# Peptides against a protein of PDB entry 3V4L: the designs that were tried, part 78

Target 1, 386 residues: chain A of PDB entry 3V4L
Amino acid sequence: GQPLAKDKVALLIGNMSYWEHPKLKAPLVDVYELTNLLRQLDFKVVSLLDLTEYEMCNAVDEFLLLLDKGVYGLLYYAGHGYENFGNSFMVPVDAPNPYRSENCLCVQNILKLMQEKETGLNVFLLDMCRKRNDYDDTIPILDALKVTANIVFGYATCQGAEAFEIQHSGLANGIFMKFLKDRLLEDKKITVLLDEVAEDMGKCHLTKGRQALEIRSSLSEKRALTDPVQGAPCSAEALVRNLQWAKAHELPESMCLKFQCGVHIQLGFAAEFSNVMIIYTSIVHKPPEIIMCDAYVTDFPLDLDIDPKHANKGTPEETGSYLVSKDLPKHCLYTRLSSLQKLKEHLIFTVCLSYQYSGLEDTVEEKQEVNVGKPLIAKLDMHRGL

## One batch from the design tools (peptide; made by RFdiffusion4, then SolubleMPNN)

Design b2_p13_3_s4 (from b2_p13_3, 5 letters changed)
Fold by OpenDDE base, seed 2:
Structure b2_p13_3_s4 (fold): chain B 386 residues (1-386), chain A 13 residues (1-13)
Amino acid sequence: as target 1 above (386 residues)
Amino acid sequence: SETTEVVSFAPNL
């Protein structure tokens, strides 16, 4: 019969805004495009940008809680990384310069933990460099892996080589994602799909002799990313997993705010990633006696580190939101919350209406506090130490 | 011709 997945879960991490290292651009687009493709494949996708070491550890722990017997697990990482002694290290955005294994996440340790969950398939897609870090003399003593015959690694580059992005005059893709996205929906064994991606990358004149896909697999079964999910969730654990994932992707409902002057504002929310949300405001009703009015958002929780210079923009693009702007209402003010994983409390903020009456020189202000609870990934309480 | 720049994911260590 066709193989069935008990469920399909993906964690996608894109690190780009490094503190002590060169900033990247491709991880933004690559995580977004891969998220949309994996959702079409009925994956439960958690998509996270710009994680610290602590936030990456917690994201992996929450991902491991979604894994169980016969579940397909996919981990994608795009960012800085290295390989020492055959161990792959993902570099968090807060990693020091130079970084060491103690500042980084070892992929083979994550694989060990995934094998304890008796997963049906383990896929690692590593869009990072595989150069040795000469500042890290640590030889990780890894425990012996179980022989599970269900592991697939797609490395964006060869051992000791670099991974690259292609920057055009706007959006950049990683070279790996550029070719992976064209094939990811194909009903093929995952190792055959990745081999076809490797052939397509090998035809690219820009990267020929600089980057080549490496496939490492123990996969003995014909497993594909297209494999259907087995039926309704029959176990209490599967129901809890589905509810946990759904909570981590729940947007606040759109609100209609009414001010004393008779102005009505629509407040709306859009997800760009599991940890990135756009807030938008629009004037939906204005009394004729009010000649001008603007509605802006302010007084955000300090944990979100929101620069007021990037808030209340006339376009989504001015906030740094290039991917979801087509799906947003026009003629709003836009604010991008890029670090929802940092939110410890409820998202409480102020909507301020500034307006002027016909024949009065003075501007009037009215304010309303808004509590939208914990949006998206902030529901997982990733800051609660286990 | 769009200037295609190929940028490495290698940190400057």
Scores: peptide ipSAE 0.172, ipTM 0.743, DockQ to the pose 0.703
Fold by OpenDDE base, seed 1:
Structure b2_p13_3_s4 (fold): chain B 386 residues (1-386), chain A 13 residues (1-13)
Amino acid sequence: as target 1 above (386 residues)
Amino acid sequence: SETTEVVSFAPNL
């Protein structure tokens, strides 16, 4: 019979905005495109951008809580990384220069923890460099991995080699994702799918002799990302997993704010990633005596590090949101909250209406405080481990 | 001309 997954869970991390290292661009598009493809494959996807070491550890811990016997686990990482002694290290955005293993997440440690969950399939897609870090002499004493025969690594590059992005007209894809996305929905054994991706990438003249896909597998069964999820959640654990994932993807409801002047504002919310939300405001009703009015959002929690210069933009693109702009209402003011993982409290902010009456030169302001609770990933409270 | 740039994910160590 066709193998069944008990459930399918993916964690996607894209690190770009490094503090002490070169900034990347591809992880933004790659995480977004892969999220949409894995959702079509009935994966529960957590998608996170620009994580610190602590935030990456917590994201992995929350991902491991979603794993159980017969669950398919997929970890994707795009960012800086290295490989020492056959151990792959994902580099957080706050990593020092030079970084060491103590500042990074070891993929083989994550694999060990996934094997303890008795997962049905473990897939690692590592879109990172695999050069040795000569500043890190740490030899990880890894305990012997269990013989689970259910592991697949897709490395974007060979051992000791670099991974690359291709920038075209302001968009960038990782070379691995560029070819992976065209095959990912195919009903094939995951190792066969990755082998076809390797052949397609091998035809790329840009990376010929610089980057090649490496597949490492112990997968003894014919498992595919297309494998159907076992029907209705038969266990309490499966129900809990579904509820945890649903909480991490719950948007605030759209609000209609009414001001004393009779202006009505629509406040709306959109998810770009599990840790990235767009807030948008629009004037839905204006009294005829009011000639001009704008609705600004302000007074965000300090933990979100919102620069007012990047808030309240006339387009999503001016906020740095290029991917979801087609799905957003037009003629709004847009604000991008890119660090929802940092939110410890409720998202409380002010909606400020600035308006002018016909025949008055002075602008009038009215303010309303809005509490939307904990949006998206902030519901998991990734900080509760302190 | 669309400038194709190939950028490494290697940190400058």
Scores: peptide ipSAE 0.216, ipTM 0.771, DockQ to the pose 0.754
Fold by OpenDDE base, seed 3:
Structure b2_p13_3_s4 (fold): chain B 386 residues (1-386), chain A 13 residues (1-13)
Amino acid sequence: as target 1 above (386 residues)
Amino acid sequence: SETTEVVSFAPNL
């Protein structure tokens, strides 16, 4: 019979906004495109941008809680990274310069923990450089991995080489994701799919002789990302997993705010990623005596580090949201919350209506505080212990 | 002209 997954869970991390290292661009589009493809494959996807070391550790811990016997686990990472002694290190955005293994997440340690969960398949897709870090001489003492015969690594590049992005018109795609996305939905053994991606990458004139996909696999079974999920959750653990994933993806309900002046505002929410939400405000009713009115959002929790200069934009693109703008209402003011993993409390903020009456020069302000609870990934409390 | 740039993920260490 066709192999069945008990469930399918993916953690996607894209690090771009490094503090002490060159900024990247590709992880934004690559995490988004891969999220949409894996959702079509019935994966439960957690997608996270710009994580610190601590936030990456917590994201991995929450991912491991979603894993169980016969579950397919997929970890994708796009960002800075290195490889020392055959160990892959993912570099958090807060990593010092130079970074060491103590500042980074070892993929082989995550694999060990996934093997303890008795997973049905372990897939690692690593879109990072694989150069040696000469500032880290730490020889990792790895415990012997279990012989599970269910491991697949897709490295965007070969050992000691760089991964690359293609920049076009301010956006970028990683070379690996560019070719992976065209095949990811194919009903093929995952190693066969990755071999075809490697052949397609090998035809790319831009990266010929600079980047080549490496596949490392112990996969003894014909498992595919297309393998169907087993039907109704047969266990309490499967129900808990479904509830935990659902918590991390619950948006606030859209609100209709009514001001004393008779203006009505629609407040809406959209997910770009599990830790990135767009807030949008629109004037849905305005009395005729009010000539101008705008609905600003302000007074965000300090933990979110919201720069007011980037809030209340006339387009999603002006907030740095280029991917979901087609699915958003038009003629709003837009604010992008890019760090929901930092939110310790409820998302409380102020909606400020600024308006002018016909024949009065002075602007009037009315304010309403809004509590939307913990949106998306903020429900997982990924900051626990900071 | 759409400038196609190929940029490395390599950090400046």
Scores: peptide ipSAE 0.233, ipTM 0.780, DockQ to the pose 0.760
Fold by OpenDDE base, seed 4:
Structure b2_p13_3_s4 (fold): chain B 386 residues (1-386), chain A 13 residues (1-13)
Amino acid sequence: as target 1 above (386 residues)
Amino acid sequence: SETTEVVSFAPNL
């Protein structure tokens, strides 16, 4: 029979906005496209952009809490990385230059922890460079991995090589994701699927002699990403996992704000990623005596590091949100909150209405404070030191 | 002409 997954959970990390390293572009689209595909495969997906070392550790810990016996775990990473002595290191956005293993997350350590959860399948998709870091001569003493025969690594590149992105008209895809996305929904053993992706990469003139997929696997069973989830969650642990994931993906409800002047504002929320939310405002009612009216958001928590220059834009794209813009209402002002993992408290902000009456030169302002609780990933309290 | 650029994920190490 086809294997059954007890559940399917994915953590996707895309690091782009490095402090001390070259900025990347592909991880944005790659994490988004992979999120949508894995959701079609009934994965519970946590998708995170631009994580610090501390935030990456916490994201991995929260991911490990979603893992249990017979659960399929998938970790995807797109960003800077290196490989020393056969150990893969994911580079956080706050990593110093040069970085070392002490500043980075070791994938093999994560694998060890996943093996302790007795997972049904462990898939690592690593869209990063695999060059040696000569500034880190540390030989990590890794504990011996268990022989679980349920491990698959898809490395976007071969050992000692670079991974690449393809930039087109301001958007970029990783070369690996470009080929992976075309096959990811196929009902094939995951190693066969990845081998076909490797063949497709090898046929491409852009990648030939630059990047080749490496597959490392210890997979004794015919497991696929298409394997069905076993039934309704019948265990307390499965219920807890479902609730934990649901909390991390709960958006605030849309609000209708009423101002004293009789203007009504719709305030709405959209998820781009588990740590990225778009706020949008629209004027839904305006008295005829009000000739000009604008509704902007301000006074965000300092922990979110919201640059006012990028807030209250006339398009989602001007906020850096290219992916969800089709699903957003038109004719709003848009603000992108890209660091929801940093939110310790409730998201409280001000909606400011600026308006002018017919025949008055003076602009009037009204303000309302809005508390939307903890949106998306902020519900996991990733800042509470485990 | 869509400019196709292939950019490395290699850090400047």
Scores: peptide ipSAE 0.220, ipTM 0.772, DockQ to the pose 0.730

Design b2_p13_4_s1 (from b2_p13_4, 10 letters changed)
Fold by OpenDDE base, seed 5:
Structure b2_p13_4_s1 (fold): chain B 386 residues (1-386), chain A 13 residues (1-13)
Amino acid sequence: as target 1 above (386 residues)
Amino acid sequence: MTELVSTDPELTL
């Protein structure tokens, strides 16, 4: 019969905004495009940008809670990384310079925990460098991995080599994602699909002799990312998984705010990533006696580290939102919340209306506090330990 | 011209 997945779950991490290391660009586009492709493949996708060590640990722990017997698990990482003694380390954005294994997440530790879940398929897509870190002499004593089938590693580069991104004036993919995205929807065994991606990368003049895809697999079965999810959740664990994923993707409802002056504001919300939300405001009704009227959002929780200079922009692009701007309503003010994982409490903020009456020189202000609860990933309480 | 940049932090020192 056709293989069936009990469910399909993906965690995508893109680290770019390093504190002590060079900033990257490709992970933004790569995580976004891969998210959209995996959603077309009926994956439950959590997509996260710019995670600290603690935030990465919590994201992996929450991902592991979604895994169970016969579930397909996919972990994608794009960022800085290294490989010591055959162990791959993902570098968080807060990692010191030099970083060590104690500051980083070991992929083989995550694999061990995935094997304990008896997953139907484990896919690791690692878009990072695989050079040795000579500042880390730590030999991780990994317990012996269980001899389980159905593991696939796609390394963007070979052992001891670098991964590359394309320096372009616009948005561009990393080298691995550039080729992966063109084949990811194909109904093929995942190792055959990755072999075709490796061949496409090997034909490219940019990557010849610089970067080559390495595939490591114990996959004894014909498993594909296109394999259908087994029908309606029949187990308590499948119901919990569906509810947990739904919570992490629940946007606040769009609101119509009414001010005492008779102005009405539409407040709307859009997800760019699981930890990145765009707030947008528009004037939907203005009394004729009001000549000037502006609505802005302010007084965000301090945990979000929102610079007011980047809030209330006339375009999504001015907030740093280049990917979802086509799907947003036009003629709004836009604010990008890029760190929803940091939110400990409900998202409470102020909508301020500044307006002027015909024949009055002075501007009038009205304010309304808005509580939208915990949006997106903030519902998972990733910071419960701080 | 499309230039490849390494994602290795050591090459930018």
Scores: peptide ipSAE 0.234, ipTM 0.757, DockQ to the pose 0.511
Fold by OpenDDE base, seed 2:
Structure b2_p13_4_s1 (fold): chain B 386 residues (1-386), chain A 13 residues (1-13)
Amino acid sequence: as target 1 above (386 residues)
Amino acid sequence: MTELVSTDPELTL
């Protein structure tokens, strides 16, 4: 019969804004495009940018809670990384220079934990360098892996080699995602799909002799990312998993704020990633006696580290939001919240209306506090324990 | 020309 997945869950991590290391660019586009493709494949996708070590550990723990017997698990990582003694290490954004295994997440440790969940398929897509870190002399003593015959690794590069980004004047994919995205929706065994991606990468004059895909697989069954999810969640555990995922992707409802002057503001929310949200404000009603008015958002929680210089922009692009700008309403002020995982409290902020009456030179201000609860990934309380 | 940039963190000591 056609293979069935009990469910399909993906964790996508893109690290770019390193503190002590060179900044990357491709993970932004790669995580976004892969998220949209995996959603078309009926994956429950958690997409996260710029995670610290602690935040990466918690994201992996929450991902492992979504895994169960016969579930398809996919982990994608784009960022800095290394490979020592056949162990792959993902580098968090707060990693010191030089970093060591104690500052990084070992992919083979995650694989061990996934094997304990009796998953139907384990896919790792690692868009990172695989050079040895000579500053880390630690030999990880990994426990013996179970023989599950359901593991696929797609490494963006060969062992001991570099992964590359395309330097372009605009948004561009990494090399791996550039070829992966063209085939990801094909109804093929996942190893056959990755072999075709490897062939496409090998034919490209840009990448030929610089980067090659390595596939490592124990997959004995014909499993594809296109495999249908087994019907309605029939277990209490599957219902809890679906509710937990849905909570982590719930946007705040759009609000209509009414000020005493008779101005009405529409406050709206859009998700760029599971930890990145755009807030936008628009004037929907203005009394004729008010000649000018603007609605600013301010007084955000300190945990979000929002620079006021990057808030209340006339375009989404001026906030650093290039991917969702086409889906946003026009003629708003835009603010990008890029670190929702850091939110310990409810998202409480102030909407400040500045306005001027006809024939008065002085500007008037009215303020309204807004509580939108815990948006998106902030519902998972990824900081429980700090 | 599209330049390829390494994602190697280059362990700058």
Scores: peptide ipSAE 0.228, ipTM 0.754, DockQ to the pose 0.720
Fold by OpenDDE base, seed 3:
Structure b2_p13_4_s1 (fold): chain B 386 residues (1-386), chain A 13 residues (1-13)
Amino acid sequence: as target 1 above (386 residues)
Amino acid sequence: MTELVSTDPELTL
């Protein structure tokens, strides 16, 4: 019969905004597009941008809690990385220069933990450089992996090679995602799908002789990303997993705020990623005696590191939100919260209405505090232990 | 490592 997944879970990490390393661009688009494709494949997807070492560890731990016997696990990483002695290291955004294995996440350690969960399939898609880090001489003593015959690695590049981004004036995929996205929905064994992606990369004049996909697999079964999820959650563990994932994807409800002056504001929320939310405000009612009014959001929790200069923009794009702008209401003020993983408490902020009456020179302000609870990934308490 | 951003404008087809 066709293989069945007990469930399908994906963790996607895109690191771009490195502190001590060159900034990347492609991971933004790559994580977003892959998230949408994996959702069409009935994956439970957690998508995270710009994680510190600690945040990456917690993201992996939460991902591992979603894994169980016969679950398909997919880890995608786009960012800086290296490979020493056949071990792949994902580099967090806070990694020092030079970074070492102690500052990075070893993919083979994650694989070991996934094998302990008795997963049905383990897929790693690693869109990172695979050059040796000469500043890290650590030889990891890895325990022998279990013989599970369910492992697939897709490396965006060859051993000892670089991965490449496309330098365009706009949004562009990394090379690997450019080809992967065109085939990801195909009902094929995952190793056959990746082999076809490798052929497409090899035929492209741009990538030919620059970047080539490497596939490592022990996958003995004909498993595909298209494999259907087993029907209704029959176990308490499956229910818990579904609830845990649902919590990490719950947006705040849209609110209608009413001010004493008679102005009504719509406050809305949109998810760009599991840790990235857009807040938008719009004036939905204004008394005629009020000639001008704007609704600003301010007084965010300090943990979010919100620069007021980047808040309350007239377009989503001015916040750095280029991907979800088509799905947002027009004529709002937009604020992008890009670090929801950092939120320890409830998201409490102030909506400040600044307005002017006809025939008065002075601006008037009214303020309302808004508590929206813990949005999206903030429900997982990714900072438990800091 | 500097990920070489391919500056090749033909990459955007």
Scores: peptide ipSAE 0.127, ipTM 0.665, DockQ to the pose 0.092
Fold by OpenDDE base, seed 1:
Structure b2_p13_4_s1 (fold): chain B 386 residues (1-386), chain A 13 residues (1-13)
Amino acid sequence: as target 1 above (386 residues)
Amino acid sequence: MTELVSTDPELTL
């Protein structure tokens, strides 16, 4: 019979905005496109950008809570990384220069924890360099992995080699995602799918002799990412998993704010990633005696590190939101909250209406405080360990 | 021209 997944869960991490290391570009597009493809495959996807060490640990812990017997787990990482002694290390954005294993997440440790969950399939897609870090002499004493025969690694590059991104005038994929995305929806055993991706990379003149996909697998069964989810969640654990995932993807409801001057503002919310939300404001009603009015958002929680210079833009693109701009309402002011994982409290902010009456030179201001609770990933409370 | 940029932090120094 066709294999069944009890459920399908993915964690996607894209690190780009390094503090002490070169900034990347591809992880933004790669995480976004992979999220949309895995959602079409009925994966519960958590997508996170620009995580610190602590935030990455918590994201992995929350991902492991979603794993259970017969669940398919997929971890994707795009960012800086290294490989020492066959152990892969994902580099957080706050990693020092030079970084060491103590500043990084070991993928083989995550695999050990996934094996304890009795998962149906473990897929790792690692879009990172695999060079040795000569500043890290740590030999991880890893406990012997269980023989689960359900593991697949897709490495974007071969051992001791670099991964590359495509430099274009605009947004572009990394090399691995460029080829992976074209095949990811195919109903094939995951190792066969990755082998076809490796062949496509090998035919490309840009990548030939520079980057080659490596597949490491113990997968004894014909499992695919297309494998259907076993019917309605019959277990308490499956209900908890569904609720936990739903919480991490709950947007605030759109609000209609009414000001004393008779102006009405629509406040809306859109998810770009599980930790990235766009707020948008639009004037939906203006009294005829008001000649001009603008609605700004301000007074965000300090934990979000919102620069006012990047808030209240006339386009989503001016906020750094290039991927979801097509799905947003036009003629708004846009603000991008890119660090929702840092939010400890409710998202409380001010909507400030600035307006002018016909025949008055002075601008008038009205303010309303808005509480939208904990949006998206902020509901998981990734800071509960502090 | 499409250029490949390494994601290796040591090569970008």
Scores: peptide ipSAE 0.236, ipTM 0.763, DockQ to the pose 0.527

